# Ledger of designs, part 32: peptides against a protein of PDB entry 3ZOQ

Target 1, 223 residues: chain A of PDB entry 3ZOQ
Amino acid sequence: QLLQDSWWNQLKEEFEKPYYQELREMLKREYAEQTIYPDSRDIFNALHYTSYDDVKVVILGQDPYHGPGQAQGLSFSVKPGVKQPPSLKNIFLELQQDIGCSIPNHGSLVSWAKQGVLLLNTVLTVRRGQANSHKGKGWERLTDRIIDVLSERERPVIFILWGRHAQMKKERIDTSKHFIIESTHPSPFSARNGFFGSRPFSRANAYLEKMGEAPIDWCIKDL

## One batch from the design tools (peptide; aimed at target 1 Q62)

Design b2_p19_2_s4 (made by RFdiffusion4, then SolubleMPNN; from b2_p19_2, 12 letters changed)
Fold by OpenDDE base, seed 2:
Structure b2_p19_2_s4 (fold): chain B 223 residues (1-223), chain A 19 residues (1-19)
Amino acid sequence: as target 1 above (223 residues)
Amino acid sequence: EEEERRRLEEEKRLAESVG
């Protein structure tokens, strides 16, 4: 896919590397032979909505939702009209308790992405009904590079790392420049163990304000 | 880590079944 110039400049060398070529060939076969999510045009939506320079906040996910019509290339986000997954419901519950936002009637986080929230999964594709089916195929190397180039950026970034998987990326983040907000994952299996009450949204905005940046409008309007 | 991964996979399966 074509990337914005800002991301292209940061990632162009990755696309020429053997690992990415192998990933690309794998994906060609997968999309031809299997039902893969998200739509191939949506794989890089996180980068499409949020340029390298516009990134204010990063929210890391694992891999896309593997149900029909769910994944839209943004971590935790689902297409309009799709029932909110449990983790997303918990995200909105925390959002409501944190800063008073109403629960939206949809699960699209595009409004966050457009404001500089990079909604990045570490793995960007998945087979229908097969969670983590594309784990270890090359995506992690690319997304690690995305984290790396953001870490190298002079303008500070806020990384929201929910759960152990995301927190493993902490070692790649220059904490002398960037801020990290950590908690347990919003999943029903872990949310009560620290995610609820973690107030990541107000904390992120507090950091943005300290940096002299506009806060994120985390409240999502109904469609 | 493996436990967390499993939990997330389960959550996604639930999401697929409901959605």
Scores: peptide ipSAE 0.031, ipTM 0.601, DockQ to the pose 0.136
OpenDDE base, seeds 1, 3, 4, 5: peptide ipSAE 0.030, 0.025, 0.029, 0.028; ipTM 0.583, 0.617, 0.593, 0.601; seed 3 fails the geometry check

Design b2_p19_3 (made by RFdiffusion4)
Pose (drawn by RFdiffusion4):
Structure b2_p19_3 (pose): chain A 223 residues (1-223), chain P 19 residues (1-19)
Amino acid sequence: as target 1 above (223 residues)
Amino acid sequence: SLEDLEESLAKLSEYLTSL
């Protein structure tokens, strides 16, 4: 068993399939022969921090950061102590305009995960310095199933879909129950074309309050 | 496409920020 019960009860059948076994064997070799991010112990951190039952909000990313000391097994977040990349800086600028939070002295979003924000990348590993190097190796098949089981959940889930790739997942989400907040990506190429001013954080909290759920405290505290 | 190019540059920028 690789995950806590709430998730295992939804996903155990996927881990038994040939595609996962092939992916696992490729990763055992690659972690031994080269530099793979995030650290192997951290691959499923988004699901460890945020159980299936506790998921309030899902922020979909693509692949992990590919530099040293960055990826934590979470979308968009970085380990404390490293520089914040441009897209993450833009996320904090929008958070400041929307909610009013000060800019933090680190980029870790673990606080969000602990409050029910599932920081799910669609691809969970990457070779150092080589973006999208683990594309098509089997992670998409698993993360599509993670989206499926969340879409099947009775209690509504709020999906935040930034950019074109994340928005492609709308087809897998049952919008008769679930909420979608979508905009352009926070990358500097697209942040001033819709992401800025979109107010995703207060909008997510409004959906939660309508459902009688506690809102997320989005502000990140300095370390 | 232009979108692929911008994504590639954003990924490069992420890596350079890590250094």

Design b2_p19_3_s1 (made by RFdiffusion4, then SolubleMPNN; from b2_p19_3, 13 letters changed)
Fold by OpenDDE base, seed 1:
Structure b2_p19_3_s1 (fold): chain B 223 residues (1-223), chain A 19 residues (1-19)
Amino acid sequence: as target 1 above (223 residues)
Amino acid sequence: SEEERLEKEAAEAEIETAK
């Protein structure tokens, strides 16, 4: 099946709906006729690395990086060997200032994903060189459902919402159960307006500890 | 919003990092 059991149980109804079937057909055409990122096998990597039950933290992105070799199906993350994009560099700068982690020599956030950080883009595919090219094609409905089923989960989740795009999803989150950490986006154009100094990593871990859960080891080892 | 516009602008520039 497409997804592991925990996510499949939550999302299987979506995949049967017309909107997703239309999305699927669109994607088949796109991948055949255009250069689309990430690789089709990596589209659902966020869900592959982090099961529904294992989600501790959610970090929302917009859509995948649109340059060659960059996207690996995780928000903000790039494949090893790929130059760190500006926003990711700023994420690591904040990480360093927040909790003292060294700046890694790569941009892969897989280690976060494996610990329960769902690195979810709201749109899961993109045409090469064309940011937001697959906006409004159906992904948002699926990813909204992902947010919804997490919001409905009894075990609390921490949502880290950088920037206004991500923060638009706040209305879908039951704040009586779940925690939200908000700041401006890590983009160079916005990071100085609130992202730097927001300390999302230590704050997230504080919430996790309050809930009796193991904190995230945010520090990333060199490859 | 202006912030979102700037975020998108940054996203457009991301392709340069892969060159």
Scores: peptide ipSAE 0.169, ipTM 0.826, DockQ to the pose 0.764
OpenDDE base, seeds 2, 3, 4, 5: peptide ipSAE 0.033, 0.032, 0.035, 0.039; ipTM 0.582, 0.660, 0.664, 0.651

Design b2_p19_3_s2 (made by RFdiffusion4, then SolubleMPNN; from b2_p19_3, 13 letters changed)
Fold by OpenDDE base, seed 3:
Structure b2_p19_3_s2 (fold): chain B 223 residues (1-223), chain A 19 residues (1-19)
Amino acid sequence: as target 1 above (223 residues)
Amino acid sequence: SLEDEQLAQAAQEEIAVAE
């Protein structure tokens, strides 16, 4: 699980800090004694698919899906063959209404990641069936640093912040350089309160075009 | 923050139920 050079250069100091060493030891115990998601080799998939320099858009999630075979190390994304979770279904509904994409027959967002959409959870592991079980164990310090180094980057980034948890990270983002798209969370509990109709995909592409960058092809092909 | 955490957790729980 060697990080790409661009991320390693940005994060190498974090991995030497006590908090991360403690997190690593905790994870060793957790993976040995519990069923933990995602697979340990997939924990940093968001960074594997999207290098530091290639990041165009960031979509923040909370923590991985905690059901068998779901999490693949990307926020909101599920492995092919896995039933689309409710929030993801709503994401695709908004995608369809926003820019006309068809609803894919799977829930993998890897195609977004490969185009520069960093699908980052603030917490990168979870116990089976126990949402937020690894909250406050050290991941937040690392992922805060990821946000920080992106905020410090000269080349602008678009941050899509769905829900208040993600929006709490707004204070870490230099809005003089970077763009923020905010709405309620795509969860069925909140989607009708602002997520639907927020058109984050076309808005993100509009920013990219203003920056002279290629837009994201948000439409996902069937597998 | 509290409401946010509850919402996020509820979303995850709903995912588990949907399985």
Scores: peptide ipSAE 0.078, ipTM 0.775, DockQ to the pose 0.429
OpenDDE base, seeds 1, 2, 4, 5: peptide ipSAE 0.056, 0.061, 0.061, 0.062; ipTM 0.758, 0.759, 0.768, 0.771

Design b2_p19_3_s3 (made by RFdiffusion4, then SolubleMPNN; from b2_p19_3, 9 letters changed)
Fold by OpenDDE base, seed 2:
Structure b2_p19_3_s3 (fold): chain B 223 residues (1-223), chain A 19 residues (1-19)
Amino acid sequence: as target 1 above (223 residues)
Amino acid sequence: SLEDELEAQAKAEEIATAL
């Protein structure tokens, strides 16, 4: 099976649906004919690092970084040794201002994922140098289902929705039991319009504490 | 080229197992 049991139980039916089979065939062609990111083995990393039951926080991205060696299957995250993209730099700046964390010497958010932060892109693949090249090909239907099954979960989830694209998913979230943290996107084009000072990390931890759960250690150690 | 075709096939097989 493609996913660990907790996710497989929630999503197995999606993989048998025609839309996903069409997506799969498309991706087979894309990976054969183009340079596609992330590595095929890393596509579902967000679900591999964070089980369905262990999800505490969801951070939605749009699609993977489209530069060499960047994408690792986690939203906003880059592989160690890769220069931090502007949005990620701004995330770390806000992290520092919010809760006092030092800026790490790398951009890997794996430590968040391992603590229950689902770093999910709505589209899970991209062509090299072509942002949103795999938009509208089927990923959104699968990732919508991921949001849906989390929304249906009894145990509350915190959704961090940066920017309009992520915020469009709010309609799928049962706000009677789940929490939403919204702001502008961390992109340099929008960060000063609300992302900076939004304090998503402390706010998320405040919700976790209210629910009687352990907070996330958002601070990232140097490698 | 033959090499290109082999690489393309390998990539297709890899993604087929990943999806």
Scores: peptide ipSAE 0.214, ipTM 0.782, DockQ to the pose 0.024
OpenDDE base, seeds 1, 3, 4, 5: peptide ipSAE 0.203, 0.196, 0.023, 0.022; ipTM 0.777, 0.737, 0.586, 0.575

Design b2_p19_3_s4 (made by RFdiffusion4, then SolubleMPNN; from b2_p19_3, 10 letters changed)
Fold by OpenDDE base, seed 2:
Structure b2_p19_3_s4 (fold): chain B 223 residues (1-223), chain A 19 residues (1-19)
Amino acid sequence: as target 1 above (223 residues)
Amino acid sequence: SLEDELLAQAKQAEIETAL
């Protein structure tokens, strides 16, 4: 099966639907004819690293980085050895100001994912050098379903929604059960308008503590 | 080349299993 059991039980019906089959056929062609990111084996990494039941926090991105070697199937995350993109640098700056973490020498957020931070893009693939090239092709329907099944979960989730695109998903989140942390996007174009000083990391941990859950260790060690 | 064709086929197979 394509996903681990906890996610498969929630999403298996989606993969049988016509929209996904059409998406699949499109992607087969795209990967054959174009350079597509991430690697096909990494497309569902967010769901591989963080099970449905283990999700504590969700951080929504739009689509993968479209440069060589960057995308690893996790929102905002880049493979080790890759220069940190501007938004990610700002995330680490806020992390440092929020809870005192040092800036790591790499941009991999895998350690967050392994602790229950679902690093989900709404679109899971992209053409090299062409941001949003796979927008509106079917990924959004699947990722909306991911948000829906998390919203339906009894155990609370914290949704961190940076920027307008992510915030559009609020309507799908049951705020009677789940918590939302909102700010402007960490992009250099918007970070100074609310992202900096928003303290999403300490706020997320505060909610986790209220839920009786272990906080996330947001600090990332050097490699 | 034959090697290139085999590599292309392998990549296509990876895509088939990844989606």
Scores: peptide ipSAE 0.322, ipTM 0.812, DockQ to the pose 0.021
OpenDDE base, seeds 1, 3, 4, 5: peptide ipSAE 0.310, 0.313, 0.306, 0.330; ipTM 0.810, 0.809, 0.806, 0.802; seed 5 fails the geometry check

Design b2_p19_4 (made by RFdiffusion4)
Pose (drawn by RFdiffusion4):
Structure b2_p19_4 (pose): chain A 223 residues (1-223), chain P 19 residues (1-19)
Amino acid sequence: as target 1 above (223 residues)
Amino acid sequence: DNETVDNELPDPPQTPLTL
């Protein structure tokens, strides 16, 4: 068993399939032979921090950060102590305009995960310095199933879909139950074309309040 | 779409995969 019960009860059949076994064997070799991020113990951190039952909001990313000290097994977040990349800086600028939070002295979003924000990348590993190097190796098949089981959940889930690749997942989400907040990506190439001013954080909290759920405290505290 | 920045950090030792 690789995941806590709430998730394992939804995903155990996927981990038994040939594609997963092939992916696992490839990663055992690559972690031994080269530099793979995030650290192997951190691959499933988004699901460890945020159980299936506790998921309130999902923020979909693509692949992990490919530099030393960055990836934590979470979409968009970085380990404390490293510079914040441009897209993450833009997320904090939008958070400041929307909610009013000060800009933090680190980029870790673990606080969000602990409050029910699933920071799910669609690809869970990457070779150092080589973006999208683990594309098509089997992670998409698993993360599509993660999205499927969340879409099948009775209690509604709020999906935040930034950019084109994340928005492609709308087809897998049952919008008769679930909420979608979508905009352009926070990358500097696209942030001023819809992401800025979109107010995703207060909009997510409004959906939660309508359902009688506690809102997310989005502000990140300095370390 | 996201970016990676240089922090002038060396590569850390790799942890064996134990899934």

Design b2_p19_4_s1 (made by RFdiffusion4, then SolubleMPNN; from b2_p19_4, 6 letters changed)
Fold by OpenDDE base, seed 2:
Structure b2_p19_4_s1 (fold): chain B 223 residues (1-223), chain A 19 residues (1-19)
Amino acid sequence: as target 1 above (223 residues)
Amino acid sequence: GRETVDNGLPDPPQVPFTG
């Protein structure tokens, strides 16, 4: 189990703690008795696609999409062939207006993840049709630790915090080292109140360039 | 295609085998 992996080195102690063991047992029961998203093998996809050392940008979500075939273990992202949810559509609209990217014919953000964009939800599982059903069960403690260890990292990270829920995590981020991009949430209920025109993609790339790092290619190719 | 890193994290809870 002990592989040389930057996330394992940062998080291994969490997995030994009682809260995580209790969470795991709860999840075993949930997956056995209910339809839970994402697929159990996809829960940690954000960490699988983006190593601790390779994180350039963090985008925080709340919990996974709770509809069939949607969630793929990445915040805001949906599997190819799945209709783009409203918030994701707005993300792509802002992307287009910000840096001129075309709207992709799918909703997978895997290309971002592979470039160092950690697409992290604060809660990593959900019951079908029941938003926030796994809130307060232990995920938040683990994902808080993920934020903490990133905050402790010497190489700067850019945190994109859309909406109040994500912005509550700002207190855990060392702003002397790391960069914060804040706006309202891309949800149709809030996007017009500050998300649109916030230009998070160009702003993130500007920070990366200042750091001497390669910018993210935010434009998503059609499949 | 999927390209994931084997990061040594604990295995997630497995979905029950259905056949």
Scores: peptide ipSAE 0.027, ipTM 0.537, DockQ to the pose 0.070
OpenDDE base, seeds 1, 3, 4, 5: peptide ipSAE 0.025, 0.023, 0.023, 0.026; ipTM 0.559, 0.554, 0.547, 0.574; seed 1 fails the geometry check

Design b2_p19_4_s2 (made by RFdiffusion4, then SolubleMPNN; from b2_p19_4 with D1G N2R E8G T15V)
Fold by OpenDDE base, seed 5:
Structure b2_p19_4_s2 (fold): chain B 223 residues (1-223), chain A 19 residues (1-19)
Amino acid sequence: as target 1 above (223 residues)
Amino acid sequence: GRETVDNGLPDPPQVPLTL
């Protein structure tokens, strides 16, 4: 029964807590007074594209891109027509080296999300031009709960943890039943120190096949 | 233009709301 529970059933108690109500009121002011990303309709896109029971893989990011038109509520992903950020370019380079996918002409990872890749940032909003501006405002408590309820799920999940920030969440993951793929971050500052050659895509699919699940089609079609 | 799947969440709000 727990494996079939919706995100609402898993998270409804969080939305009633004071911390989330305070976060919501803060966000209402922020969106009214400043330019905040992503669009308010896109904040929960990771949960909209990937149901609780459909999660096969989790890829953790920190917070959304803070430039115009970039963020679409999915970690590392950018809207079509937006120049690929450096970390995303490196993700596609590793994808090509790992499993032979071509580099797509856009940066949208929606096709991964629709296949059960939860593209979750730990903080779900940001001010224009101000990275981490919404850090410590309550998002981390909600997203920690998302990790917790996935860790509690009996059906195994694969967690891809790029860099130290994501790896700090390892303590919340039951490694007796869930799989973890760790490397340095895809950022140009760290990718050469272990991200390149880490082959997270083929490794994730190997685990999925071992569990009797359909692998992810990681290759992204041009638009 | 974005698609959603049935995950028990309401439609996304125009301003941040509880789910």
Scores: peptide ipSAE 0.026, ipTM 0.548, DockQ to the pose 0.071
OpenDDE base, seeds 1, 2, 3, 4: peptide ipSAE 0.019, 0.022, 0.022, 0.023; ipTM 0.585, 0.557, 0.549, 0.579; seed 1 fails the geometry check

Design b2_p19_4_s3 (made by RFdiffusion4, then SolubleMPNN; from b2_p19_4, 7 letters changed)
Fold by OpenDDE base, seed 5:
Structure b2_p19_4_s3 (fold): chain B 223 residues (1-223), chain A 19 residues (1-19)
Amino acid sequence: as target 1 above (223 residues)
Amino acid sequence: SMETVDNGLPDPPQVPFEG
């Protein structure tokens, strides 16, 4: 049975719409004919780990990592045992500089997700070796709705928007209720232009404390 | 695959397709 204010209650109408049905049929074909990431069972991990009511922070990514064994259905996160991608390394560098966390020996951000950090990509699947290959296929409409229903929520949310792609979603966020943390992207191509020193982790926790909520333990333990 | 928690979504939306 459906939970009150669950993701299903917020999104059920989307799953009945033609665009999603077409997306589903496309994905069935893609997963059958090509190597697609993440595993089909992991596509909605962001929603699985973080319920609608439990969302405290949103971190938006573009699309999943397209290398073997990397993507786990969470933005910027990689499975344990996988080499940390450059952007993730920079995220951990900023984390260390911001609040003193050690660099973990893995790249899994599951501990953040379990604390209410929605690690959402705007596109939730990708072909092996082909970045943005599933752009414009319907995911953006669903993930826009996810942003919309969070924006409509009375309990405030903190949106961390790294780079221009994520920042384009700002127009969908009611800034009278919700907080936005913006900087350049953690990518090596942009991190030195504003991401480093932006201190998104301490700033997010400051907002949470102001709202009377428990802060996020951003420090990740080794496995 | 990663372990998931119950978020109120039925199987079809959670996993867009079987197989």
Scores: peptide ipSAE 0.031, ipTM 0.553, DockQ to the pose 0.070
OpenDDE base, seeds 1, 2, 3, 4: peptide ipSAE 0.028, 0.023, 0.023, 0.027; ipTM 0.555, 0.532, 0.578, 0.555

Design b2_p19_4_s4 (made by RFdiffusion4, then SolubleMPNN; from b2_p19_4 with D1S N2R E8G T15V)
Fold by OpenDDE base, seed 4:
Structure b2_p19_4_s4 (fold): chain B 223 residues (1-223), chain A 19 residues (1-19)
Amino acid sequence: as target 1 above (223 residues)
Amino acid sequence: SRETVDNGLPDPPQVPLTL
């Protein structure tokens, strides 16, 4: 699988490290013996759609959706034709309340990714029906490096950190240079405790405008 | 043109795992 040069230059050393080789061998076995999501070709979709240089915003997720056809290699995103998961529905509800966007008839966030929204999970694979089954297998070390190299980048990034798991990554982010938007998670269990009304989309665009960058068109068209 | 480099990812399983 190929990475864009901008990401390759930042991550090439990681792929040569023992931890990643062990992860790779584990993943080869898992994909051969189990149903793993996303499709192996989709694992790095976040990096494929959003180059290192094009990253404007980062939205951190935990791990991929573990149901059939759901995971798209992008945090919170689902393939077209897939029922929107509860957290994604809440994201769209907040989007509507924040900036007036209509609720799309699908759950694909590819339009955000193409505009420079890095939709990164901390763990990039999952076994079917087994949430966090690939936790602690090496992905977190790679995705920590992704956060690190973005933090080291001169051009500022906006990090949207929903819930405690994502917020734990704040220690890796140079907050003197980068902007942080924090709230509770969009999950039905936490959304009413601060996610709703957090206005992450308008706040992200306000930071982009302050930097002299084009805002994100967060509104998603129907397919 | 953004050049792409092989990143050493697991080769996609040659056999399409029929879901």
Scores: peptide ipSAE 0.022, ipTM 0.572, DockQ to the pose 0.039
OpenDDE base, seeds 1, 2, 3, 5: peptide ipSAE 0.015, 0.022, 0.021, 0.022; ipTM 0.572, 0.567, 0.539, 0.574

Design b2_p19_5 (made by RFdiffusion4)
Pose (drawn by RFdiffusion4):
Structure b2_p19_5 (pose): chain A 223 residues (1-223), chain P 19 residues (1-19)
Amino acid sequence: as target 1 above (223 residues)
Amino acid sequence: LEEELEELEDELKDLEDGL
């Protein structure tokens, strides 16, 4: 068993399939022969921090950060102590305009995960310095199933879909129950074309309050 | 042209992730 019960009860059948076994064998070799991010112990951190039952909001990313000391097994977040990349800086600028939070002295979003924000990348590993190097190796098949089981959940889930690739997942989400907040990506190329001013954080909290759920405290505290 | 612009956008994003 690789995940806590709430998730395992939804996903155990996927981990038994040939595609997962092939992916696992490729990763055992690659972690031993080269530099793979995030650290192997951290691959499923989004699901360890945020159980299936506790998921309030899902923020979909693509692949992990590919530099040393960055990826934590969470979408968009970085380990404390490393420089915040441009897109993450833009997420904090929008958070400041929307909620009013000060800009933090680190980029870790673990606080969000502990409050029910699933920081799910669609691809969970990457070779160092080589973006999208683990594309098509089997992770998409698993993360599509993670989206499926969240879409099947009775209690509604708020999906935040930034950019084109994340928005492609709308087809897998049952919008008769679930909420979608979508905009352009926070990358500097696109942030001033819709992401800025979109107010995703207060909008997510408004959906939660309508459902009688506690809102997320989005502000990140300095370390 | 539109496809090339989308590829360029993705490439820029990947490069920014490394900063």

Design b2_p19_5_s1 (made by RFdiffusion4, then SolubleMPNN; from b2_p19_5, 12 letters changed)
Fold by OpenDDE base, seed 5:
Structure b2_p19_5_s1 (fold): chain B 223 residues (1-223), chain A 19 residues (1-19)
Amino acid sequence: as target 1 above (223 residues)
Amino acid sequence: SAAEEEQRREELYNQEQGL
């Protein structure tokens, strides 16, 4: 799959490494033999929508939704026409309470991605109905490198780390240059323990403004 | 630990997210 030049320059060495070649061969088999999400053309959508240089904010997810038609290669995002998953609903509830946005009639976060919000999962593929089925297959090494090259970037980045899994990546982030927003996960099981009221959207924009950058328009229009 | 329990809750949710 062809990446933008800015990401290619940062990641080209990874794609030549044995682990990634093994991952690629595994994925070829998986897509041939199983139902895998997202569509193979959508695996790198986060990198397609948000160039390396254009990244302002990173939101880390674990792995893609494993239901039909859900995953679109962006963390927490679902294709238009797909019922909003519970965590995404809670994200929109917090968005509404934080900065007053209306809850959209769809779950696509593409508008965020186009503004510089890198919606990155740590694992970029999944088998239908089998959460984390592609865990430990090589994606984490690539996505760790994505975090690393962003951490090494001189221009500051804001990392939004919801829940323990995302927060484990904090050690890879140079907090002398970059900003971290942490809370519990938006999952119904954890949202009331700190996600609600965490105001990640206004906080992110406050950092962007402090850096002299344009804030994100987090409000999503209906389709 | 509290962190381990939180992770367990997130993992449980992730198993059900496609329902």
Scores: peptide ipSAE 0.117, ipTM 0.794, DockQ to the pose 0.573
OpenDDE base, seeds 1, 2, 3, 4: peptide ipSAE 0.099, 0.105, 0.099, 0.112; ipTM 0.792, 0.798, 0.795, 0.802

Design b2_p19_5_s2 (made by RFdiffusion4, then SolubleMPNN; from b2_p19_5, 9 letters changed)
Fold by OpenDDE base, seed 3:
Structure b2_p19_5_s2 (fold): chain B 223 residues (1-223), chain A 19 residues (1-19)
Amino acid sequence: as target 1 above (223 residues)
Amino acid sequence: EEEEEREREEELEAKEQGL
């Protein structure tokens, strides 16, 4: 099957819907005719690393990095050996100031994903060099459903919503059960307007502790 | 509304530049 059992049980009905079949046919053509990121095997890495039941925190991104070797199917994350994009550098700067973590020598957030941080982009593929090229092709409907099924879950989730694009999903989140951490985007264009000093990592852990859950070890070890 | 639109533009610009 495409996904692990926990996500498959939540999303299997979506994969049978016409919109997703159309998306798959589009993607088949795109991957055949153009360079698409991430690798097709990595599209659902966020769901592979973090099961439906294991989700503690969600960090929403827009769409994958569109440069060679960057995207690995996790929002904001880059493969080891790839130069850290500016937004990711700012994430690590905030991480350092928030909870004292060192800046890692790589940009892979897989260690977060393995701990229950769902690193979800709203659009899961992109053409090389063309940001948002797969916007409006069906991914948003699937990822909205991912947010919905998490919102419907009884066990609370923490949603970290950096910037307006992510914050537009707030209406889908049942705030009677779930927690939201909002700030400006970590982008160099917006980070100084509220992202820096927002302390999302310590705040997330404070909520987890309040829920009786293990906190996230946000510190990333060097490779 | 203007602030929200500006933030969206900043995020889009960041992504276009690989930020």
Scores: peptide ipSAE 0.177, ipTM 0.840, DockQ to the pose 0.395
OpenDDE base, seeds 1, 2, 4, 5: peptide ipSAE 0.171, 0.153, 0.175, 0.034; ipTM 0.836, 0.825, 0.835, 0.710

